# Designs tried in a protein design run: peptides against a protein of PDB entry 2V3S. Part 70

Target 1, 95 residues: chain A of PDB entry 2V3S
Amino acid sequence: PISLVLRLRNSKKELNDIRFEFTPGRDTAEGVSQELISAGLVDGRDLVIVAANLQKIVEEPQSNRSVTFKLASGVEGSDIPDDGKLIGFAQLSIS

## One batch from the design tools (peptide; made by RFdiffusion4, then SolubleMPNN)

Design b2_p22_2_s3 (from b2_p22_2, 8 letters changed)
Fold by OpenDDE base, seed 5:
Structure b2_p22_2_s3 (fold): chain B 95 residues (1-95), chain A 22 residues (1-22)
Amino acid sequence: as target 1 above (95 residues)
Amino acid sequence: ASETYEVTSAAGRVFTVTTYLE
């Protein structure tokens, strides 16, 4: 299995690292993204962007070590997005 | 400082969450 870390801010704007495993051929990017949302760890509006980037990183985990992407939920918020501070952005990386 | 806890999905997957505190 592939060990992953999803870094993003929680509802209190605190930085979180979320660690989990992904097994190619058994898991799907969309399925695991739906699990993250159902667990309350990712906003439902971010399903598409999280699934797309999860698919990208698990396709070639040896080459795609880290991806940073804009959240749909961040665009709709009051704070100005900032990829360096992960405000309105998330980062997915290989553990 | 940080705090760590686990969340289990309906499918049985474990998510280990670390929250960084200021």
Scores: peptide ipSAE 0.831, ipTM 0.963, DockQ to the pose 0.828
Fold by OpenDDE base, seed 3:
Structure b2_p22_2_s3 (fold): chain B 95 residues (1-95), chain A 22 residues (1-22)
Amino acid sequence: as target 1 above (95 residues)
Amino acid sequence: ASETYEVTSAAGRVFTVTTYLE
């Protein structure tokens, strides 16, 4: 399986690293993204963007070692989005 | 400092979460 780390801020704005495995042929990007949301680890508004980037990294993990992307949940927040501080952004990487 | 815990999905997948504290 592919070992992944999803880094993003929780509801208290604290940085979280979420580690999990993805097995090609058994798991789907959409399915795992739904699991993250149901577990309360990702905002439901971010389903599409998380699934798209999860698909990107698992289709070619040797080439796509890390992807950083804007969250839909962060667009209308009070904080100014910042990819360096992962404010309104998340990062998915190969462990 | 940090805290680590596990969350298990309905499908049985384990998510290991590390929260970095100020």
Scores: peptide ipSAE 0.831, ipTM 0.963, DockQ to the pose 0.824
Fold by OpenDDE base, seed 1:
Structure b2_p22_2_s3 (fold): chain B 95 residues (1-95), chain A 22 residues (1-22)
Amino acid sequence: as target 1 above (95 residues)
Amino acid sequence: ASETYEVTSAAGRVFTVTTYLE
């Protein structure tokens, strides 16, 4: 399996590292993204973007060691999105 | 400082969460 870390801010704006495994051929990017949402770890509005980037990193994990992407949930907030501070952004990486 | 805990999905997947505190 592929060991991944999803880094993003929680509801208190604190940085979280979420570690989990992904098994190609058994897991799907859509399915695991739905699990993250159901577990309360990802905002439901971010299903599409998380799934797309999870798919990107797991299809070529040696080439895509890290991907940073804009969250849909971050657009409506009062804070200005910032990929460096992961405000309105999340990062997936191979652990 | 940080805190770590686990969340298990309905499908049985374990998510290990580390929260970094100021």
Scores: peptide ipSAE 0.831, ipTM 0.963, DockQ to the pose 0.833
Fold by OpenDDE base, seed 4:
Structure b2_p22_2_s3 (fold): chain B 95 residues (1-95), chain A 22 residues (1-22)
Amino acid sequence: as target 1 above (95 residues)
Amino acid sequence: ASETYEVTSAAGRVFTVTTYLE
């Protein structure tokens, strides 16, 4: 399996590292993204962008070691999005 | 400082969460 880390801020704006495994051929990017949402770890508005980037990293994990992407849930927030501080952004990386 | 805990999905996947505290 592929060991992944999803880094993003929780509802208290605290930085979280979420570690999990992805097994190609058994798991799907869409399915695991839905699990993250159902577990309360990702905002439901971010399904599409999380799934797209999870797919990107798992299809070529040797080449795509890290991807940083804008969250839909962060666009309407009061804070200005910042990829360096992961404000309105999340980062997915190979552990 | 940080805190770590586990969340298990309905499908049985374990998410290990580390929250970094100020």
Scores: peptide ipSAE 0.831, ipTM 0.963, DockQ to the pose 0.820

Design b2_p22_2_s4 (from b2_p22_2, 8 letters changed)
Fold by OpenDDE base, seed 2:
Structure b2_p22_2_s4 (fold): chain B 95 residues (1-95), chain A 22 residues (1-22)
Amino acid sequence: as target 1 above (95 residues)
Amino acid sequence: GSTTYTVTSASGRKFTVTTYLE
């Protein structure tokens, strides 16, 4: 399996690293993304973007060692998105 | 510091969460 880390801020704006495994051929990017949402670890509005980037990293894990992407949930609100601080952004990387 | 906990999905997938505290 592929060991992944999803880094993003929780509801308290604290940085979280979420570690999990992905097994190609058994898991799907959308399925695991839905699990993250159901577990309360990802905002439901971010299903599409998380799934897309999860798919990207798992299809070429050696080439796509890390991907940083804008969250739909981060577009609205008072905080200005910042990819360096992962405000309104998340980062998915190979562990 | 940091705290760590595990969330298990309905399917049994484990998510290990580390929260970094200031």
Scores: peptide ipSAE 0.831, ipTM 0.964, DockQ to the pose 0.795
Fold by OpenDDE base, seed 1:
Structure b2_p22_2_s4 (fold): chain B 95 residues (1-95), chain A 22 residues (1-22)
Amino acid sequence: as target 1 above (95 residues)
Amino acid sequence: GSTTYTVTSASGRKFTVTTYLE
């Protein structure tokens, strides 16, 4: 399996690292993203963007060691999005 | 510092969460 880390801020704006495994051919990007949401670890509005980037990193993990992407949940927030601080952004990386 | 906990999904997938504290 592929060992992944999803880095993003929680509801208290604290930085979280979420570690999990993904097995190609058994798991789907959509399914695992739904599990993250159901677990309260990802905002439901971010299903599409998380699934798309999870798919990107698992299809070519040798080339895509890390991907940083804008969250839909961060657009309407009061804080200005910042990819360096992961405000309104999340990062997926190979562990 | 940091705190760590584990969440298990309905399918049995484990998510290990580390929160970084200032």
Scores: peptide ipSAE 0.831, ipTM 0.964, DockQ to the pose 0.797
Fold by OpenDDE base, seed 3:
Structure b2_p22_2_s4 (fold): chain B 95 residues (1-95), chain A 22 residues (1-22)
Amino acid sequence: as target 1 above (95 residues)
Amino acid sequence: GSTTYTVTSASGRKFTVTTYLE
């Protein structure tokens, strides 16, 4: 399996690292993204963008070691989005 | 500091979560 880390801020704006495994041929990007949402770890509005970037990293993990992407849940927030501070952004990386 | 805990999905997938505190 592929060992991944999803880094993003929780509802209290604290930085979280979420580690999990992905098995190609058994897991799907959309399925695992739905599990993250159901577990309360990802905002439901971010299903599409998380699934798209999870798919990108698992299809070519040797080439795509890290991806940073804008969250839909962060666009309308009071804080200005910042990819360096992961405000309104999340990062997926190979562990 | 930090805190670490495990969340298990309804399907049995495990997520290990580390929260960083100032």
Scores: peptide ipSAE 0.831, ipTM 0.964, DockQ to the pose 0.808
Fold by OpenDDE base, seed 4:
Structure b2_p22_2_s4 (fold): chain B 95 residues (1-95), chain A 22 residues (1-22)
Amino acid sequence: as target 1 above (95 residues)
Amino acid sequence: GSTTYTVTSASGRKFTVTTYLE
């Protein structure tokens, strides 16, 4: 399996690393993204963007070592989005 | 510092969460 880290800020704006495995051919990007949401680790509004980027990284894990993407849930937030600080952004990377 | 905990999905997938504290 592919070992991944999803880095994003929790509800208290603290940085979280969420480590999990993805098995190509058994798991789907959408399925695992739904699990993240159901577990309370990702906002439901971010299903599409998380799934898209998860798909991107798992289909070419050797070349796509890290992807940073804007969260839908962060757009209407009070803080100004910042990819460097992962405010309104999340990052997926190969562990 | 940091704290770590594990969340298990309904399907049994493990998510290990590390929160970094200032």
Scores: peptide ipSAE 0.831, ipTM 0.964, DockQ to the pose 0.808

Design b2_p22_3_s1 (from b2_p22_3, 11 letters changed)
Fold by OpenDDE base, seed 4:
Structure b2_p22_3_s1 (fold): chain B 95 residues (1-95), chain A 22 residues (1-22)
Amino acid sequence: as target 1 above (95 residues)
Amino acid sequence: MSRTAEQLKKEAEKIGVSFIKP
């Protein structure tokens, strides 16, 4: 399996690393993303963007060691979005 | 059945989210 880390800020605006695995041929990007949502680790509004980027990274893990993406849930937040600080953004990387 | 990468990217564009490569 591919070991991944999803880095994003929690409800207290603290950065957290969520570690999980993806097995090609068994898991699907949307399925795994839904599991993260069901576990309360990802906002439901971010299903599509998380799944899209998860699919991107697992397709070519050697080339896509890390991907950063804007969250749908972050656009209405009080803080100004910033990819460098992962405010309104999340990052997926190969562990 | 899960959506393809292309379908997910297309949907992502529709909802106004972006992809950034570090």
Scores: peptide ipSAE 0.263, ipTM 0.780, DockQ to the pose 0.037
Fold by OpenDDE base, seed 3:
Structure b2_p22_3_s1 (fold): chain B 95 residues (1-95), chain A 22 residues (1-22)
Amino acid sequence: as target 1 above (95 residues)
Amino acid sequence: MSRTAEQLKKEAEKIGVSFIKP
């Protein structure tokens, strides 16, 4: 399986690393993303963007070691989005 | 069932969120 880390800020604005695995041929990007949401680790509004980026990284894990993307849930936040600080953004990377 | 990569990308564009390359 592919070992991945999703880095994003929690409700206290602390960076958390969420480790999970993806098995090609068995798992789907949307399915795994939904599991992260069901576990309360990802906002439900971010299903599509997380799944899309997860699909991108697992298709070519050797070339795509990390992807950073804007969260739908972060658009209406009080903090100004910043990809460098992962404010309103999340990062998905190969472990 | 699960959406294809193309479908996910199109839905992401509809939402108005972008992908940022490292």
Scores: peptide ipSAE 0.260, ipTM 0.778, DockQ to the pose 0.037
Fold by OpenDDE base, seed 5:
Structure b2_p22_3_s1 (fold): chain B 95 residues (1-95), chain A 22 residues (1-22)
Amino acid sequence: as target 1 above (95 residues)
Amino acid sequence: MSRTAEQLKKEAEKIGVSFIKP
Protein backbone atom coordinates (compact mmCIF):
# COMPACT_ATOMS: atom_id res chain seq x y z
CA PRO B 1 0.00 0.00 0.00
CA ILE B 2 0.91 3.65 -0.39
CA SER B 3 1.63 5.36 2.92
CA LEU B 4 0.35 8.92 2.98
CA VAL B 5 0.29 11.89 5.31
CA LEU B 6 -2.41 14.52 5.29
CA ARG B 7 -1.21 17.68 7.00
CA LEU B 8 -3.85 20.19 7.99
CA ARG B 9 -4.88 22.35 10.89
CA ASN B 10 -7.41 21.10 13.40
CA SER B 11 -10.17 23.12 15.03
CA LYS B 12 -7.59 24.64 17.33
CA LYS B 13 -5.56 25.73 14.30
CA GLU B 14 -2.82 23.29 15.23
CA LEU B 15 -1.05 21.39 12.47
CA ASN B 16 -1.74 17.68 12.54
CA ASP B 17 -0.24 14.91 10.46
CA ILE B 18 -2.81 12.26 9.66
CA ARG B 19 -1.24 9.04 8.46
CA PHE B 20 -3.19 6.57 6.36
CA GLU B 21 -2.72 4.00 3.65
CA PHE B 22 -4.07 3.70 0.15
CA THR B 23 -4.10 0.42 -1.72
CA PRO B 24 -4.42 0.82 -5.47
CA GLY B 25 -7.04 -1.42 -6.98
CA ARG B 26 -8.84 -1.80 -3.67
CA ASP B 27 -9.31 1.72 -2.37
CA THR B 28 -10.77 4.71 -4.15
CA ALA B 29 -9.81 8.31 -3.58
CA GLU B 30 -13.35 9.31 -2.73
CA GLY B 31 -13.85 6.30 -0.49
CA VAL B 32 -10.77 6.99 1.56
CA SER B 33 -11.62 10.68 1.73
CA GLN B 34 -15.07 9.82 3.00
CA GLU B 35 -13.52 7.67 5.71
CA LEU B 36 -11.40 10.59 6.81
CA ILE B 37 -14.52 12.72 7.01
CA SER B 38 -16.44 10.04 8.88
CA ALA B 39 -13.62 9.84 11.38
CA GLY B 40 -13.89 13.57 11.98
CA LEU B 41 -10.47 14.25 10.55
CA VAL B 42 -11.59 16.19 7.48
CA ASP B 43 -14.40 18.68 7.04
CA GLY B 44 -17.25 17.32 4.97
CA ARG B 45 -17.12 20.33 2.70
CA ASP B 46 -13.67 19.24 1.57
CA LEU B 47 -14.68 15.85 0.18
CA VAL B 48 -14.14 16.68 -3.47
CA ILE B 49 -10.99 18.69 -2.89
CA VAL B 50 -9.33 16.02 -0.78
CA ALA B 51 -10.44 13.22 -3.07
CA ALA B 52 -9.22 14.98 -6.19
CA ASN B 53 -5.82 15.66 -4.71
CA LEU B 54 -5.57 12.18 -3.25
CA GLN B 55 -6.31 10.80 -6.69
CA LYS B 56 -3.61 12.98 -8.17
CA ILE B 57 -0.94 11.84 -5.75
CA VAL B 58 -1.76 8.13 -5.95
CA GLU B 59 -1.86 8.17 -9.75
CA GLU B 60 1.88 8.68 -9.87
CA PRO B 61 3.27 8.45 -6.34
CA GLN B 62 6.85 8.41 -7.59
CA SER B 63 6.52 11.77 -9.32
CA ASN B 64 3.78 13.33 -7.19
CA ARG B 65 5.45 13.22 -3.80
CA SER B 66 3.50 16.15 -2.38
CA VAL B 67 0.48 18.24 -3.26
CA THR B 68 -0.91 21.33 -1.53
CA PHE B 69 -4.46 22.45 -2.11
CA LYS B 70 -6.97 25.04 -0.97
CA LEU B 71 -9.73 23.82 1.30
CA ALA B 72 -13.33 24.73 0.70
CA SER B 73 -13.78 24.88 4.46
CA GLY B 74 -11.03 27.46 4.70
CA VAL B 75 -12.61 30.05 2.45
CA GLU B 76 -14.99 31.29 5.11
CA GLY B 77 -12.48 31.12 7.89
CA SER B 78 -11.39 34.04 9.97
CA ASP B 79 -7.82 33.90 8.73
CA ILE B 80 -6.61 34.79 5.29
CA PRO B 81 -5.70 31.63 3.39
CA ASP B 82 -1.98 31.01 3.15
CA ASP B 83 -0.49 27.99 1.44
CA GLY B 84 2.88 28.47 3.07
CA LYS B 85 1.40 28.32 6.55
CA LEU B 86 -1.30 25.83 5.57
CA ILE B 87 -4.03 28.23 6.60
CA GLY B 88 -7.05 27.29 4.57
CA PHE B 89 -4.82 24.82 2.78
CA ALA B 90 -3.87 21.20 3.32
CA GLN B 91 -1.00 19.07 2.12
CA LEU B 92 -0.85 15.44 1.06
CA SER B 93 2.49 13.73 0.83
CA ILE B 94 3.99 10.30 0.43
CA SER B 95 5.51 8.98 3.65
CA MET A 1 -21.22 5.55 -5.85
CA SER A 2 -17.70 6.87 -5.89
CA ARG A 3 -16.64 9.18 -8.67
CA THR A 4 -14.02 8.44 -11.25
CA ALA A 5 -10.76 10.31 -11.45
CA GLU A 6 -12.08 12.31 -14.35
CA GLN A 7 -15.25 13.20 -12.48
CA LEU A 8 -13.30 14.32 -9.44
CA LYS A 9 -11.00 16.46 -11.52
CA LYS A 10 -13.95 18.02 -13.27
CA GLU A 11 -15.67 18.77 -9.99
CA ALA A 12 -12.48 20.20 -8.58
CA GLU A 13 -12.15 22.55 -11.51
CA LYS A 14 -15.77 23.53 -11.12
CA ILE A 15 -15.22 24.71 -7.57
CA GLY A 16 -12.00 26.47 -8.49
CA VAL A 17 -9.52 24.11 -6.92
CA SER A 18 -5.91 24.46 -7.93
CA PHE A 19 -2.99 22.23 -7.18
CA ILE A 20 0.24 23.55 -5.72
CA LYS A 21 3.44 21.57 -5.62
CA PRO A 22 5.84 22.67 -2.91
Scores: peptide ipSAE 0.253, ipTM 0.777, DockQ to the pose 0.036
Fold by OpenDDE base, seed 1:
Structure b2_p22_3_s1 (fold): chain B 95 residues (1-95), chain A 22 residues (1-22)
Amino acid sequence: as target 1 above (95 residues)
Amino acid sequence: MSRTAEQLKKEAEKIGVSFIKP
């Protein structure tokens, strides 16, 4: 399986690393993303965004070691989105 | 139930999702 880390700020704006695995051929990007949402780790509004980026990284894990992407849940926030600080952004990386 | 990789990519494009490599 592919070991991944989703770096994401919680409701208190603290950065946390969420570690999970993805098994090609058994898991789907949307399925795993839905599990993260069901666990309360990801905002439901970010389903498509997380799934799309998860698919991107797992299809070529050797070439895509890390991807950073804008969250839909961050658009209505008061803080200005910043990819460098992961404000309104999240990061997926290969462990 | 689950969308295909191609479907997800198409939906992402509609939303305007960007992919950034640090």
Scores: peptide ipSAE 0.252, ipTM 0.781, DockQ to the pose 0.036

Design b2_p22_3_s2 (from b2_p22_3, 7 letters changed)
Fold by OpenDDE base, seed 1:
Structure b2_p22_3_s2 (fold): chain B 95 residues (1-95), chain A 22 residues (1-22)
Amino acid sequence: as target 1 above (95 residues)
Amino acid sequence: MSRTAEQLLAEREKIGVSFIAP
């Protein structure tokens, strides 16, 4: 399995690392993303973007060691999105 | 009764969360 870390801010705007595994051939990017949402760790509005980037990193984990992407949930928020501070952005990386 | 996020996380052993910074 591929060990992954999703770094993003929670509802308190605290930066957290969410660790999980992805097994190619058994797991799907959308399925795992839905589990993260069900666990209350990812906003449901971010299903598409999280799944897309998860797919990107797991299809070539040796080449895609880290991916930072804009969250849909961050666009309508009060804070200005900032990829450096991971405000309105999340980062997915290989553990 | 709906389960809390913490309860859901505990039930999903595959997921771990760590605090990084404020």
Scores: peptide ipSAE 0.472, ipTM 0.802, DockQ to the pose 0.135
Fold by OpenDDE base, seed 3:
Structure b2_p22_3_s2 (fold): chain B 95 residues (1-95), chain A 22 residues (1-22)
Amino acid sequence: as target 1 above (95 residues)
Amino acid sequence: MSRTAEQLLAEREKIGVSFIAP
């Protein structure tokens, strides 16, 4: 399996690492993303963008070691989006 | 009979959460 880390700010704006595994042929990007949402770890509005970037990193884990992407849940927030501080952004990487 | 977040994490058994910084 591929060991992944999703770095993301929670509802208290605290930065956390969410560690999980992805097994090609058994798991799907959308399925794993839905599980993260169901667990309350990812905002439901971010299903599409998280699944898209998860698919990107698992299809070529050797070349895609880290991807940072803009969250739909952060676009209309009071904080100014910042990819360096991961405000309105999340980072997915191979552990 | 909705499942709690803790139950979902336990069922998956491969998700871990760690605090990094404020």
Scores: peptide ipSAE 0.474, ipTM 0.803, DockQ to the pose 0.118
Fold by OpenDDE base, seed 4:
Structure b2_p22_3_s2 (fold): chain B 95 residues (1-95), chain A 22 residues (1-22)
Amino acid sequence: as target 1 above (95 residues)
Amino acid sequence: MSRTAEQLLAEREKIGVSFIAP
């Protein structure tokens, strides 16, 4: 399995690392993303973007060691989006 | 043969969360 880390700010705006595994051929990007949402770790509005980037990183983990992407849930947030501080952005990487 | 979201949820204890910074 591929060991992944999703660095994302929670509802308290605290930056956290969410560690999980992805097994090609058994897991799907959308399925895992939905599980993260169901667990309350990812905003439901970010299903599409998280799944898309998860698919990107697992299809070529050697080329995509880390991907940073803009969250749909962060667009209307009170804070100005900042990819460096991961405000309105999340980062998915191979651990 | 592929795991569904429900099956993944049942194994959510495999997910780890670590505090990084405020």
Scores: peptide ipSAE 0.480, ipTM 0.805, DockQ to the pose 0.150
Fold by OpenDDE base, seed 5:
Structure b2_p22_3_s2 (fold): chain B 95 residues (1-95), chain A 22 residues (1-22)
Amino acid sequence: as target 1 above (95 residues)
Amino acid sequence: MSRTAEQLLAEREKIGVSFIAP
């Protein structure tokens, strides 16, 4: 399995690492993303973008060691999106 | 109360959450 870390801010704006595994052929990007949403760890509005980037990283984990992407949930948030601070952005990486 | 999905996933060691910074 591929060991991944999703770094993003929780509802308290605290930066957290969410560790999970992805097994190609068993898991799907959308399925895992939905699990993260169901667990309350990802905003439902971010299903598409999380799944897309998860797919990107797992399809070529040796080449795509890290991907940072803009969250839909962060666009109209109180804070200005900032990829450097992961405000309105999340980062997936291979652990 | 029923266990949350997060708790269920955590106890199955499928999902782990770690605080990094404020």
Scores: peptide ipSAE 0.474, ipTM 0.803, DockQ to the pose 0.119

Design b2_p22_3_s3 (from b2_p22_3, 11 letters changed)
Fold by OpenDDE base, seed 5:
Structure b2_p22_3_s3 (fold): chain B 95 residues (1-95), chain A 22 residues (1-22)
Amino acid sequence: as target 1 above (95 residues)
Amino acid sequence: MSRTERQLLAKAKEIGVSFIKP
C-alpha cells in the first residue's frame, strides 16, 4: 500500500496532517475521498478536487512526491487563499 | 463505486490525524 499524508487546515484553521493508506487495484480515489469526507476531515465540496489529486499522486507515486491544490471550500471564505500557508489550499504527499 | 469498494468503506480505513505547528 501507498502511505499518504493530506495536510489541511481544520474548521479552527489549525494545520493537521491526515495519514492514510491507499492500495492500488482495491481502493479508488473517489472512494477514499468520500471516506475522508464521511470522517469529517474534508469538506464535501472538495470531493472532486481531492479525488483528482489523489488519483494523480497514486498513479505515479515515485514521480509525484507532493501535490498542492486549491480547495473549492476555500474560495468563498473571507481569508485570502495562500498556497504557502495552506489557506484555501491542501497538500497531498507520500509519507 | 464498486461493491468491493463499498465494503472497504464499511470497514473504516485507519486514519491518523496530527497537529502541525505553523
Scores: peptide ipSAE 0.126, ipTM 0.698, DockQ to the pose 0.104
Fold by OpenDDE base, seed 1:
Structure b2_p22_3_s3 (fold): chain B 95 residues (1-95), chain A 22 residues (1-22)
Amino acid sequence: as target 1 above (95 residues)
Amino acid sequence: MSRTERQLLAKAKEIGVSFIKP
């Protein structure tokens, strides 16, 4: 399995690392993303972008060690998006 | 994915959360 970390800010704007495994052939990017949403760890509006980037990193984990992407839920927020501070952005990385 | 499949997958999935201090 591939050990992953999703780093993003929670509803209180606190930075969290979410650790999980992904097993190709058993897990799907959309399925895992839906579970993260169901657990209240990812906003439902971010299903598409999280699944797309999860797919990107798991299809070539040796080449894509980290991916940072803009969240749909961050667009309508009060804070200005910033990928360096992970405001309106999230980061997936190989653990 | 069916609701049953999602429930089974969720039960089997291990998710850990850690706070990162600035």
Scores: peptide ipSAE 0.121, ipTM 0.680, DockQ to the pose 0.104
Fold by OpenDDE base, seed 3:
Structure b2_p22_3_s3 (fold): chain B 95 residues (1-95), chain A 22 residues (1-22)
Amino acid sequence: as target 1 above (95 residues)
Amino acid sequence: MSRTERQLLAKAKEIGVSFIKP
């Protein structure tokens, strides 16, 4: 399995690392993303973008070691998006 | 993915959360 970390700020704006495994042929990007949403770790509005980037990293894990992407949930927030501080952004990386 | 499949994966998959910084 591929060990992954999703770095993301929670509802208290605290930065967290969410660790999980992805097994090609058993797991799907959309399925795992839905699990993260169901666990309350990812906003439901971010299903598409999380799944897309998860798919990107798992299809070529040797080349895509880290991906940072803008969250849909962050656009409507009061804070100005910032990829360096992961405000309105999240980061997926190979653990 | 079906609801049943998601539930099975959620039950079996280990998810860990670590605090990094505010």
Scores: peptide ipSAE 0.123, ipTM 0.695, DockQ to the pose 0.115
Fold by OpenDDE base, seed 4:
Structure b2_p22_3_s3 (fold): chain B 95 residues (1-95), chain A 22 residues (1-22)
Amino acid sequence: as target 1 above (95 residues)
Amino acid sequence: MSRTERQLLAKAKEIGVSFIKP
């Protein structure tokens, strides 16, 4: 399995690392993303973007060690998006 | 993924969360 970390700010704007495994052929990017949402770890509005980037990293994990992407849930937020601070952005990386 | 597959994933997958110190 591929060991992944999703770095993302919670509702209190605290930065969290969310660790999970992805097994190609068993797991799907959308399925895992849905479970992250169901667990309250990802905003439902971010299903598409999280799934897309999860797919990207798991299909070429040797080339894509880390991907940072803009969250849909962060667009309408009061804070200015900042990929360096992961404000309105999240980061997936190979653990 | 089917409903059944999602349910199996939910039961089987471990998700760990840790805080990152600012």
Scores: peptide ipSAE 0.124, ipTM 0.693, DockQ to the pose 0.106

Design b2_p22_3_s4 (from b2_p22_3, 10 letters changed)
Fold by OpenDDE base, seed 4:
Structure b2_p22_3_s4 (fold): chain B 95 residues (1-95), chain A 22 residues (1-22)
Amino acid sequence: as target 1 above (95 residues)
Amino acid sequence: MSLTAKQLLAEKAKIGVSFIPA
């Protein structure tokens, strides 16, 4: 399995690393993203973008060691999005 | 499934979740 870390801010705006595994051929990007949402770790509005970027990183983990992407949930917030600070952005990486 | 049952319930328990200091 591929060991992944999803780094994003929680409801208190604290940065957290969420560790999980992805098994190609068994798991799907959408399925895992839905699990993250069901666990309350990802906003439901971010299903599409999380799944897209999860797919990107797991399809070529040797090349895509880290991907940073804009959250749909962040756009609707009051904070100005900033990829460097992961405000309105999240980051997936291979652990 | 990639997330365990414990992880699905671990928002507060932080199972599989680590705080990153500012």
Scores: peptide ipSAE 0.187, ipTM 0.713, DockQ to the pose 0.201
Fold by OpenDDE base, seed 5:
Structure b2_p22_3_s4 (fold): chain B 95 residues (1-95), chain A 22 residues (1-22)
Amino acid sequence: as target 1 above (95 residues)
Amino acid sequence: MSLTAKQLLAEKAKIGVSFIPA
């Protein structure tokens, strides 16, 4: 399995690393993303974006060691999106 | 396909969360 970490801010704006495994052929990007949402760890509005980037990293984990992407949920937030601070952005990386 | 609170608290939970200090 591929060991991944999704780094993003929680509702308190605290940065967290969410660790999980992805097994190609068993797991799907959308399925895992849905689980993250169901667990309250990812905003439901970010399903598509998280799934797309999860797919990107797992399809070529050797070359895609880290992907940072803009969250849909962050667009209308009070804070200005910032990929460096992961405000309105999340990062998936291979652990 | 979803995770329950019970699953998250399980010893072998699929997902782990760690706080990253600012």
Scores: peptide ipSAE 0.213, ipTM 0.693, DockQ to the pose 0.144
Fold by OpenDDE base, seed 1:
Structure b2_p22_3_s4 (fold): chain B 95 residues (1-95), chain A 22 residues (1-22)
Amino acid sequence: as target 1 above (95 residues)
Amino acid sequence: MSLTAKQLLAEKAKIGVSFIPA
């Protein structure tokens, strides 16, 4: 399996590392993303973007060691999105 | 299936969460 870390701010704006595994051929990007949402770790509005980037990193894990992407849930907020601070952004990486 | 808080905190849980201090 591929060991991944999703770095993402929680509802209190605290930065967390969310660790999980992805097994190609068994897991799907959308399925794992839905589990993250169900666990309350990812906003439901971010299903599409999380799944897309999860798919990107697991299809070529040696080439795509880290991907940072804009969250749909962060666009409407009062905070200005910032990829460096992961405000309105999340980061997936291979652990 | 949905994951419970107990499952998330378990050592063998599929998903683990760590706080990153500022």
Scores: peptide ipSAE 0.206, ipTM 0.689, DockQ to the pose 0.130
Fold by OpenDDE base, seed 3:
Structure b2_p22_3_s4 (fold): chain B 95 residues (1-95), chain A 22 residues (1-22)
Amino acid sequence: as target 1 above (95 residues)
Amino acid sequence: MSLTAKQLLAEKAKIGVSFIPA
């Protein structure tokens, strides 16, 4: 399995590392993303973008060691998005 | 399927969360 870390700010704007495994052929990017949402760790509005980037990293984990992407949930927020501070952005990386 | 806080803290939980202080 591939060990992954999703770095993301919670509802209190606190930064967290969310660790999980992905097994190709058994797990799907959309399925794992749905589990993260159902656990309250990812906003439902971010299903598409999280799944897309999860798919990208697991299909070529040797080439894609880390990806940072803009969240749909962060665009309409009061804070200005900032990829360096992961405000309105999340980072997915190989553990 | 939904995951509860109890499930997240269980030994068999496949998701772990760590706080990163500022």
Scores: peptide ipSAE 0.206, ipTM 0.683, DockQ to the pose 0.125

